Peptides against a protein of PDB entry 5CWW. Designs and how they scored, part 22

Target 1, 194 residues: chain A of PDB entry 5CWW
Amino acid sequence: VPKLQGPFDFDLNPEDEQDDEVELKDIYVIGEKPRVADLMRGEEEELEMMKEDQHNGLSLNIICLLSTSGQVKICLDIDGVEAQWLPPRSKNKRLFAPPPEPPSLLTFQTFDTLKPAEVTPDGWPMFSEDATSPYSFYVTHPAGITYISLTPWVFRLESELQSDSEAGTEFRIDLLAKGQGSERDRIFTQTRTQ

## One batch from the design tools (peptide; made by RFdiffusion4, then SolubleMPNN)

Design b2_p22_7_s4
Fold by OpenDDE base, seed 1:
Structure b2_p22_7_s4 (fold): chain B 194 residues (1-194), chain A 22 residues (1-22)
Amino acid sequence: as target 1 above (194 residues)
Amino acid sequence: RTKELAKKLAELVKKRKAERKA
């Protein structure tokens, strides 16, 4: 049985976003690329083929949150949260270890997919995957569909994570933080027939 | 916020690089 995880602490949440005011409607998780070292523990021959595929992903999990208002929050899993399963009911009275500190998520970006006039109380925005890229997805709402791509900054961030050089890293990270990293494109708008 | 984000990202990169070298 999967273990319920959370709560999560959100680092760099906008000060104006009281956690109690944001009603989440959907969550979209982009898992980290598999670590070559973790896959190689079993099969030496598959090593070479997997090296090529690993160049196209981020070595961090990404958690996307979608609110009722169509706000998207892009978070990075900085602690490396793994899927946890309930331990088999072994009768061992494990001493009540203090609850582990909740894992932290780094809020990378927050943006809206809906105009204020498109927000409705009964609106139910949803994520859907893009079959062409693991780092692209859609937000579907009755008012319209928005395409989102994380690819521009994901590639750059991964390059920094994998670089052995520290030269210029701080500068490039500063550029990443300042940039509007994610692409957004409204691909469909529902016309209200007057 | 941007400055703090940059700081946190830099710390993350540093941490991950250190873990790979160990």
Scores: peptide ipSAE 0.571, ipTM 0.940, DockQ to the pose 0.768
Fold by OpenDDE base, seed 5:
Order: sequence, then C-alpha cells, then structure tokens
Structure b2_p22_7_s4 (fold): chain B 194 residues (1-194), chain A 22 residues (1-22)
Amino acid sequence: as target 1 above (194 residues)
Amino acid sequence: RTKELAKKLAELVKKRKAERKA
C-alpha cells in the first residue's frame, strides 16, 4: 500500500500569505531528471542519447501550486521526497523513532496569472503541460491562458548544483534569488461577450 | 526574503555537492 505523504512544510513562505487563506485548486509536479547512472545500468547505447537530454533538467523535483485566485507558487523539493511504501507490519516493537521531520518545500517564487478583476470565487484555474518542454506549462482559467516557463532559472540552478567549484557560487545564487527568472506570457484572454 | 532564499539555495547546493563527493 502506498504511504500517504505529507503534510509538507513550506520554507520561506511569503509573510503576507496566511497559508490558511490560500485555497489550492491544482498541483503540477516536475520530476527531477532521471539519474542516468541509475536507470541505464543495462543499456550503454541509450546513455549517450540521454546525456544530451540530461543537460536540460533539474536534479530536484519542482512542485507548482495553483490557487483559486490564479496565484502560482513554485516550490523546490529540497529533501528529495521519494515514493514510500508502508513497511510490512514487522512485529518488532521498533522504538517509536520520532516521526521523521516532515519534508520541507522551499518556496522559490510566487506570482499571479490573473488580474484582480479576473478573479472569481468559483474560478477553476488548472495546470496543463507543454508537450515541448517539461519545464514549461500553462495555467488555464475562464479569463485566459498563461504560458509559464521555468527554463531560465532551472538551467542556472542546475549548473550550480553540478559545479565542482565553489568560486562565484554564492554570487550567482544571489543573482538567481533576486532574478525571479520564470517566463510568464498571457497567450489568450477571453473577451467577455456582453 | 530574497536573502533568506539565497541562503537556503546556497545550503542546498553545498549539501548536494557534498553528497556527490561522498
């Protein structure tokens, strides 16, 4: 039986966002790039083709949260949450190991996809994937469709994660944190037919 | 917030680098 995972703690949630006030409507998960070494233990030839694709992914899971108001919260899985199965009921009274600390999500970025006038109480914004890129997606709402791409900062963050040198890392991370590099483009706006 | 985010990201990078070297 799969183990129910959660709750998740949000690290660096915006101070002004009372967590209790944000009604979530959808979740979009971008899985970490597969560790080719772990997947390809048997097929050497496919390893070369995947190396080219490996340069374009993040070695962290990304969890995107979408609120009723069209707010997108982009979170990084810093703990590496894996699918867990309920251990078989082993009879041994294993000492109540303190419940493992709940996994933490690092809030990287928060932004709106809707204008205040477009927000409705019964709104149903949804995520949809972009078939051309795992790090791009759409937010659909009755008021319009917004394209989002994480590619600009994902590449930079992965470069730091894969770097062997610490030189300049702090500076580049500071720039990454200051430069909320997600692309956002409203590709469609529904005209209210009066 | 940005300063704290940068710190957390730096810690993450350091952690991941240490794990790869081990």
Scores: peptide ipSAE 0.572, ipTM 0.941, DockQ to the pose 0.771
Fold by OpenDDE base, seed 4:
Structure b2_p22_7_s4 (fold): chain B 194 residues (1-194), chain A 22 residues (1-22)
Amino acid sequence: as target 1 above (194 residues)
Amino acid sequence: RTKELAKKLAELVKKRKAERKA
C-alpha cells in the first residue's frame, strides 16, 4: 500500500504568502530523471531510450502547486523524496524514532497565471501535461489556458548539477536565481460573452 | 530572496557533486 507522504516544509516561501492563505487545487509532479544505476538494470533497448531521457531531464523532482487563484509555485525536491510503501505490519514496534524531519521543498518560483479580475471564488484551475515535453505543462482555468515551460532553467540547472568543474558555477547559479526562468504564455483567453 | 535562492541552489549543486564523486 502506498504511504501518504508529508507534510512538506517549504523553504524560501515568499514572505507575503502564508501557506495557510493559499488554497491548493492541484499538484503536478515532474519526476527525477532515471539514475544511471537504474539504467544499468534495464534491457539494452531500455538503456538507450533512457539515456536520451537522461540527457534532457533534471536529477531532481519538481513539484508544482496550483492555487484557486491560479498561482503556481514551482518547488524543487532537494531531499530526494522517493515513493514510500507502508511497511508490512511486522509486529516489531519500531521504537518511536523521532519523526524524521519532514522533507523540504525549495521554492524556486511563484507566479500568477490569472489576472486579479479573472480570479473567481469557485475557480478550479488544473494542471495538464504537455505530451511534447515533460518539463512543460498547461494551467487550465475557465478564464483561460496558460502554457508553462521549465525547460530554460531546468537544462541550465542540470548542467550545473552534472558539471565536473566548479568554474563559473556560482555566477551561473546567481543568474538562474535572478532570472524568471520559466516561460509563460497565455494561449487562450475566454471572452466573456456579455 | 534571490540571493537566498542562489545560495540554496549552490549548496544543492555542491552536495550533488560531492555525492557523485564519492
Scores: peptide ipSAE 0.573, ipTM 0.941, DockQ to the pose 0.771
Fold by OpenDDE base, seed 2:
Structure b2_p22_7_s4 (fold): chain B 194 residues (1-194), chain A 22 residues (1-22)
Amino acid sequence: as target 1 above (194 residues)
Amino acid sequence: RTKELAKKLAELVKKRKAERKA
């Protein structure tokens, strides 16, 4: 049986975001790139072909959160949260291990997909995947559809994670943090027929 | 906030690199 995980601590949440004020409506998880080397221990040829076809994914899970107001929060799983299973009903050694520090998510970026005038109390924005890229998705709301792509910064971040050199890393990370780099495009807007 | 984000990302990168080399 899967173990319920949480709560998660959100690192670098905007101070002004009262956690209590953001009603989340949807969650979208982008899993980390599988370690193909670990999966394909026996088939070297297929490994090379998969390496070429392996879309340059991030070696971190990305957690996207969507609020009623159409706010998207992009979080990075810095702790590498893995699926946990309930221990088999074996023996009472509740080693009171101090409750493991709740896993933390790093808030990378927060942005709106709706204009203030488009926000409705009954609005129910939803995520949907983009079949063309694991790092692109849509936010659908009655007011419109917004395309979001994480690809620009995902590639750069992964490059830093995989780099063998520290040269220039700090500078590039600073640029990454300043730019935040997600693409956002309103692809459809519902015309209010007055 | 941006400075803190950069710091956290740098720490993450450093941590992951260390884990890969171990």
Scores: peptide ipSAE 0.576, ipTM 0.942, DockQ to the pose 0.759

Design b2_p22_8_s3
Fold by OpenDDE base, seed 4:
Structure b2_p22_8_s3 (fold): chain B 194 residues (1-194), chain A 22 residues (1-22)
Amino acid sequence: as target 1 above (194 residues)
Amino acid sequence: SRTDLLAKKLADLVNKRKAERK
């Protein structure tokens, strides 16, 4: 039986956001690219296909959170939370093991997809995938549809994660952190038929 | 700033991952 993981500790939450104030409505997870070591067990053909995919993916899970207000939070799984299975009921629960520290998520970016006037109490924003890219998705709401792409920074971050050189890494990471982050484009706005 | 802290945390992550590969 898969173990339900959580709660997560959010690192670098915006100071103004009390976690308790944000009602989450949807979660969108972008899984990390498969590790080469895991690929070596596959058929050679599968390995080649995955190698091409590996160059385009991030070696971190990305967790996107969507609030009722249309706020999107992009989080990085820095601890590498793997799918955990419920341990077999071995009776020896080490009763005294300190509860494992909750896995931490690094809040990379937070932004709104709705204008304040578009937020409704009964609004139900949802994520939907983009078939053209694993790192792009849509937020749909009755007020409109917003396209989001993580591609502007994901590739750069992965490049740093995979680089053997330390030269310039801190500088490039600083630029990445200070950059515009994710692409966001409102592709559809519902005209209120008065 | 938040961005400076983010940069630091990302750098730490990158360095950690590099160290694990070596």
Scores: peptide ipSAE 0.611, ipTM 0.950, DockQ to the pose 0.753
Fold by OpenDDE base, seed 2:
Structure b2_p22_8_s3 (fold): chain B 194 residues (1-194), chain A 22 residues (1-22)
Amino acid sequence: as target 1 above (194 residues)
Amino acid sequence: SRTDLLAKKLADLVNKRKAERK
């Protein structure tokens, strides 16, 4: 039986966000790039195709959260939350092990996809995948569709994660954190028929 | 600032991952 995972602790949530006020409507998970070592047992051709694709993924899970108001929160799984199975009821339940600290998600970026005037009680934003990129997606709402791409920072972060050198890492990460973050583009807006 | 804390946490993550590979 899969172990229920969560609640997640959101590290670096905006201070002004009362955790209780953000009603989540949808979750979009971008799984981490598979490790080459796990793929080495596959066919050589799949390995070559994956090697080219391997340069194009993040070695961290990304969890995107969407609120009723169209707010997107992009979080990184820094703890490497793996699917946990309930241990077989072996008798040695260490009864008093403090509950493992809930896994933490690092809030990388938070932004709105809707204007305040577009937010309606019956409007339910949803995530939709982009078939062309695993690191791009859409937020769909009756008021409009917003394209989001994580590519501006994902590849830079992965480069740092895979680098053998510590030289300049802190500087580049600082630039990444202070940068524009994710690309956002409203590709469709529903014109209110006056 | 929030961005400074983010940078620090990301740096810690990167350093941790590098240390695990070594």
Scores: peptide ipSAE 0.609, ipTM 0.949, DockQ to the pose 0.778
Fold by OpenDDE base, seed 3:
Structure b2_p22_8_s3 (fold): chain B 194 residues (1-194), chain A 22 residues (1-22)
Amino acid sequence: as target 1 above (194 residues)
Amino acid sequence: SRTDLLAKKLADLVNKRKAERK
């Protein structure tokens, strides 16, 4: 049985965000590219299919959070949170080790997909995948559909994570952090039938 | 600034990952 994970600590949240102000409605997770060493323990056939997808993936999990207002928060799993399973019911009252420090998520970017006038009490924004790209997705709402792509920064970040040299890394990371971040495009807007 | 802190944290992450591979 899978174990519920969390709570997560959010690092670098916007200063103006009070934890109680953002009601989350949906979560979209982009899993990290598998490590070649971990894949070699599996069936060879699965390895070949994953190789093509592996070359362009990030070696970090990405967790996207969507609020009732259509705000998207893109977070990076910097601690490498692994799927946890409920321990087998061992009868031994293991002394409750102090709960490990909650894993931290690094807030990379926060942005809105809806205009204030489009936010409705009955509106429920949801994530949906893009079948053509693992690092692109949609936010669907009755008011419209927004396309989001993480590709502008994901590739650059992965390149730094996989680099053998420290030369220029800090500079390139600084440019990445100060850049425009994710691509965002409203692809559909619902016309209000008067 | 927030972006400066983000850059620092990302750089630290990258450096940590590189150190773990050596």
Scores: peptide ipSAE 0.611, ipTM 0.950, DockQ to the pose 0.771
Fold by OpenDDE base, seed 5:
Structure b2_p22_8_s3 (fold): chain B 194 residues (1-194), chain A 22 residues (1-22)
Amino acid sequence: as target 1 above (194 residues)
Amino acid sequence: SRTDLLAKKLADLVNKRKAERK
């Protein structure tokens, strides 16, 4: 039986955002780049296609959360949440291992895709994938469509994760954290038919 | 600031991942 995962702890959640105040509407998960070792178990042909794509992925899962108000939260799975199975009920009274710490997500960025005037109580924003890029997606809402790309920071973060040198890492990470983060572009706005 | 804390946490993550590869 698969273990139910959650609740997740959100690290660095915005101070003005109470978790109870944000109603989630949709979730979009970008899986981590498969480890080369895990790919070696696949057919050789899949390995060659993945070699070309291998250089462009983040070695962390990304979890995107979308609220009813059109707020997007980009979170990093820092703990590496794996599918867990319920341990077999071995009858041995193993000493109550302290409850495993809840998995933590690091909130990288939060931003709005809707203007305040576009937010409606019955709004239904949804994620939609970009077939051309695993790190780009759309937020669709009756008021409009917003394109989002994580590529501006994902590559830089992965470069630091894969680097063998510590020289300049702290500085580059500081620039990454203080940067603009994700690309966001409203590509369509619905004209209110008066 | 939040960004300073984010930078610190990301740095810790990077360092942890580097240590695991070694």
Scores: peptide ipSAE 0.610, ipTM 0.950, DockQ to the pose 0.751

## One batch from the design tools (peptide; made by RFdiffusion4, then SolubleMPNN)

Design b2_p23_1_s1 (from b2_p23_1, 12 letters changed)
Fold by OpenDDE base, seed 4:
Structure b2_p23_1_s1 (fold): chain B 194 residues (1-194), chain A 23 residues (1-23)
Amino acid sequence: as target 1 above (194 residues)
Amino acid sequence: SAAEEAKRKAALEALKEALAKLR
């Protein structure tokens, strides 16, 4: 049964007071890929399919937030990191655990999909999936459609998360920080027919 | 922007620290 993920209480970091003014309209969640080790009780064929899929996904949840102005915020769920390293909590202890603390989100990137002149009070930007990649999606707005891909950094980040060696971590993280963020391409612009 | 890069760096450093605590 797909568990409906949410509601996420976003404790937006209080230090970014400027972000609190952003009215959110949509949320797009890219779920973490389950570790094969946690699925070892599946059929061997499912395990192999999942191994192939593990090389192609982030072990953290990605939460994308979309504002009325077409601002996109890409967030990483840090609590997903704990899930990777902690032995699977016996199913029975989750029922009596205090309500999970709201997920600690790290903002990886914030960017606009609309120009200031395209922002309208009645504009309703929406996320839509890309059927070809779980790490790509679209932002649709009456003014246009923007393609977004997380692939430039997701796989590198996953490689770092799966690294058993601390050697070179600082360098790789610095490269991720300085590197290209998410790909963003305006694929369609609505021409105002005057 | 330089500001965006700085924010991203801070986020990634925080992630690194979180990972280091788990290792």
Scores: peptide ipSAE 0.324, ipTM 0.847, DockQ to the pose 0.053
Fold by OpenDDE base, seed 3:
Structure b2_p23_1_s1 (fold): chain B 194 residues (1-194), chain A 23 residues (1-23)
Amino acid sequence: as target 1 above (194 residues)
Amino acid sequence: SAAEEAKRKAALEALKEALAKLR
C-alpha cells in the first residue's frame, strides 16, 4: 500500500486496490468553503471575495488524483463533514488534539483525459487551476489540455449536505449518482508535426 | 458506465451514512 507520506495519510479503500497499478503523478486539492465564523476572523477582503462568488462552495474538501496515464480520480474527504457538524472547537483544544486520523476519501468519479495512443512513458500530466472558478481546473499534458469542471454536481451535493431533512435524501443521492458527473472538454490537442 | 455509476452510488451512500451518524 503506497502510503503517501503527507499530512493526509490516504487510506485508499482496499476495494481501490485495483487502482494500486495506477502511478500517481499529481494531486489537486479544492478546499472546503471556509466557514463564515472562520472568515469573520480574517481580513474583510476575503469575506467580500467569497460573497461575490455567489457560488456556494462545497463544504467538503475535494481531492483530485492524476495518474501518469492521465487518469483523473475525484475524491471527497468525509472528514470535512465531521468538521461541518461540530461546533467550532474553542481555540485551546487544537493544541492537544490527537493527530487527525487519516481522511477517509470517497471516490466520486474516475475518468481519462488522454487517449491510449497519447499516453507516453515520459508524459507528465499536471493539474492547473482555473482562475475563473474554484471548481474548475485543467489537466495539461504534452498531447493536449483538458478542461474539467465539477460545477454540474458540486452545488447539488452541497445542497444535500446543507439539508436538515432526511426526506428525499435517497432520491437526491440517486440523482447525483446517475448524473453526468464532471464536465470534461479537450480544449487543445497538439498536432504531431510529422 | 453502469459500473462507474454503481461505484459513485456506493460512495454517495457511504457519505449519507457518515452524515447520518453526525446528526
Scores: peptide ipSAE 0.320, ipTM 0.844, DockQ to the pose 0.053
Fold by OpenDDE base, seed 5:
Structure b2_p23_1_s1 (fold): chain B 194 residues (1-194), chain A 23 residues (1-23)
Amino acid sequence: as target 1 above (194 residues)
Amino acid sequence: SAAEEAKRKAALEALKEALAKLR
């Protein structure tokens, strides 16, 4: 059953009133890193591959939203945080838990993959995965293909999430805010044969 | 942009507050 990803409530700051008019075309989800307890249920081979790839993923789900204009919005699912820190709900409490509230998404970054002149009414941008990295993907449009990588910030954010020390948190958050966002590279541009 | 930085900072601060409630 495709989980109908229900309406995401965007706690968008009210100043982004202009974002309400953005028609979404596609969604790309990067799941949170599997919990060690969930990994222990997998085959030992998958555990060894994940140990060698020292790139521990983010403990949060990442939701990428793509508009018809080729705008990408990178969002963090904060409800995933609750799921990690809550002790495994004893099997018996699942029956009476209210339906999980739709995930609250925090916008980390917004950027365009298309130039204004490349935006067409019939243009359908789409996400596609990068088989080499879970934190890299492509936006494909008739005008071109854009490579995107979240690696410049994901691991630094994860380090902050795993930090038990409040000391320096403000400084590290400020560095994440001021730092380079996602890598973005146009790898292909369709030449309009006039 | 400065506006993007401000938005990102606000998002990260909100995340920090959410995490602090769970600790």
Scores: peptide ipSAE 0.327, ipTM 0.848, DockQ to the pose 0.054
Fold by OpenDDE base, seed 1:
Structure b2_p23_1_s1 (fold): chain B 194 residues (1-194), chain A 23 residues (1-23)
Amino acid sequence: as target 1 above (194 residues)
Amino acid sequence: SAAEEAKRKAALEALKEALAKLR
């Protein structure tokens, strides 16, 4: 699991500067799909199984941020783009390479998992993985559990990232922007025993 | 919302520009 360690520089829209008051409670990272070249170093049998799965993954890291209020922010790591398109930096990690700049995160979507009445000062929302999909997860809070899936847009975004043609890019981006975004479903709600 | 779509569009456009600089 790639542990993103360090401060993130959020290229937040200046209108989202109000996010300085958002106390983060948890972070969930969906790593980029493994590069075929990195997989080729493994056993040939494992490579064949992973090739089928490779068509369904995003080539960018996804960083999910969860606030104490149950707000989820889905961010894309654009530094992963540099890593994808730049020739593999020669493994000469010169001992004196400046620390990597914090990853620049682009906000794809922001949404709430809790109703205003469900937000409590002692609430502790947390992420948990979905064992059935790398692009699905849960937000668990004492008030309830919300299922989240990125599958509605991840494939389309990956298709755009892999497109060599600039033709129609604006149209495809517009479609991604206007799309439904992430699936969100409250699968459990704690009944307040009055 | 329209505002959310606009923000998402801006993010995707920024991503596109980042990709274009790498090509």
Scores: peptide ipSAE 0.321, ipTM 0.844, DockQ to the pose 0.054

Design b2_p23_1_s2 (from b2_p23_1, 13 letters changed)
Fold by OpenDDE base, seed 2:
Structure b2_p23_1_s2 (fold): chain B 194 residues (1-194), chain A 23 residues (1-23)
Amino acid sequence: as target 1 above (194 residues)
Amino acid sequence: MEEEERKRKRVLEALKKALAKLR
């Protein structure tokens, strides 16, 4: 039986966003890049062929949160939250292990997909995947559809995570933080039929 | 402008800390 996980602590919450006021409507999870070397253990010949086709991806899980207001929060799972299962009923509950510290999510970026005039109290925006990229998705709301792509930063972040050299890390991360965030494009806007 | 720059600086500091934990 899957174990309910959480609460999650959000690192870098904007001081002005009381988490208590943000009604979440949807969640979109982009899984970490599978370690092909771990999956293909014993298939060295197939591993060499797959190295070329290895979808370059981030070695961290990405958690996207969507509010009623159409705000998207892009969070990085730095702690490596793994799927937890309830212990089998028959083995001694470690009834006295302190609960593990709640995993933290790093808020990388927050942005709106709706204009203030498009926000409705009963709004129910939803995520949908992009079949062309694991790092792109859509936010659908009655007011319109917004395309989002994480590709401007995700591969640069991965390159930094895989770097053995601390030299220039500060500069490269500064470029990531100051650079172009996620791409956002309103691909459809619903005309208000008055 | 100043608030966005402050937010970017915080993200930078957190990413630096994250990378230091992952290495």
Scores: peptide ipSAE 0.193, ipTM 0.764, DockQ to the pose 0.070
Fold by OpenDDE base, seed 4:
Structure b2_p23_1_s2 (fold): chain B 194 residues (1-194), chain A 23 residues (1-23)
Amino acid sequence: as target 1 above (194 residues)
Amino acid sequence: MEEEERKRKRVLEALKKALAKLR
């Protein structure tokens, strides 16, 4: 049985966002790319073909959080949170190990999917997957549907993570941080029938 | 404008630290 994970700390929350004030309604997790090298251990020919697939995704987990207000927070799991399982019912509960420090999530981007006038106190925005890309998804709210894509930055970040050269890293990361964040398009708006 | 720049700077510093740990 999977273990419930958390709490998670957020290293780069906006100073003005007290975590206690954000009512979360949904969570969307994009798992790290499959470690094809570990999966294909012994199938070197298939491994070479899969390395050429530029679609290898990000080697970090991405955690997307959605608030009642339609605010999306894109977080990166830098610590590499692995799937935890409930310990086997072994009699040796180390009753005295301090709980491991909660893993920290890096807040990469925060943005709104709703206009202030579209926010409702009973709003329940939800994530939904895009069948065409693991790095794209939708936010659905009664006011409308917003398409979100992480593709503008995710592959650049991965390229930087896989780069053996520290040369120009600072410049490339600066471009990543200053560049276009996630793509965000309102694909549907509900017409209020007066 | 200044808050966005400050946020970008924090993200930049965190990414630099993250990359230094992952390499």
Scores: peptide ipSAE 0.194, ipTM 0.767, DockQ to the pose 0.071
Fold by OpenDDE base, seed 1:
Structure b2_p23_1_s2 (fold): chain B 194 residues (1-194), chain A 23 residues (1-23)
Amino acid sequence: as target 1 above (194 residues)
Amino acid sequence: MEEEERKRKRVLEALKKALAKLR
């Protein structure tokens, strides 16, 4: 049985967002790219064929949060939150380990998918995957469907995470942070039938 | 493994500092 994890701390949350006011409706998780070298320990012949495909993802988990208002929050898992399992019923209740510090999520980007006039109190926006890319997805709401792509920044961030040179890292990350964030396109809008 | 983890940590700390300056 998976262990319930949390609370999570949000690093760099916008100061004006009281976390208590954001009603979350859905969560979408993009897992880190598989470390093929670690998975293929013992299968050296298959490892050479899979090296070409290893360049196609981020070495960090991405957590997307969706509110009732259609606000999307893109978070990076910095601490490397692994799936925790309930320990087997070992008789040693370590009754006095301080709770581990909550893992931190870096808020990379926050944006709206709905106009203020499209927001409804009973709205239930949902994520859905894009079959063509692991770094693209849709937000579906009664008012319309929005396509989202993380590709404008994900591969640049991965290139920086893999770069052997620390020289110019601050500058390249500054350019990444100042650059265009996630792509957003409203692919469908529900026409109000009068 | 340890050098890659230290490198990742440094880049992420740089990213945090950059994002904090933009907000």
Scores: peptide ipSAE 0.108, ipTM 0.628, DockQ to the pose 0.770; fails the geometry check
Fold by OpenDDE base, seed 3:
Structure b2_p23_1_s2 (fold): chain B 194 residues (1-194), chain A 23 residues (1-23)
Amino acid sequence: as target 1 above (194 residues)
Amino acid sequence: MEEEERKRKRVLEALKKALAKLR
């Protein structure tokens, strides 16, 4: 049986956004790239062909949060949160280990998908996958559909995570933070018949 | 402008700390 995980702490929340004021409606998780080297231990020839596909992912989980207002938060799992399972019901000893410190999520980017006039109190925006890219998705709301892509920064971040050299890391991370964030395009808008 | 620079600085510090843990 899967174990419920959380709460999660959010690092780098805007000081002006009380988390208590943001009603979340959906969550979208982009899993880390599989460690093919750990999966294919002993098959060196298949490992070389799969290394070409390994260039196409981030070694961190990405957690996307969607509010009623159509605000998207892109969070990075730096602590490496893994799936947990409830131990089998063996009758012997709940040793109350103190709960581990709650894992933290790094807020990388926050942006809106709706205009203020499109926001409704009963709005329920939802995520949906893009079949063409693991790092692209849609936000669907009755007012419209927004395409989102993380590709402008994900591969550059992965290049930094895989870099053995600390030299120039500060400069390259500064370029990531100053660079273009996630791509956002409104592909459909519902005409309100007045 | 100043708040965006402060947010960027915090993201940079967090990413540096994360990279130092993952290396």
Scores: peptide ipSAE 0.188, ipTM 0.761, DockQ to the pose 0.071

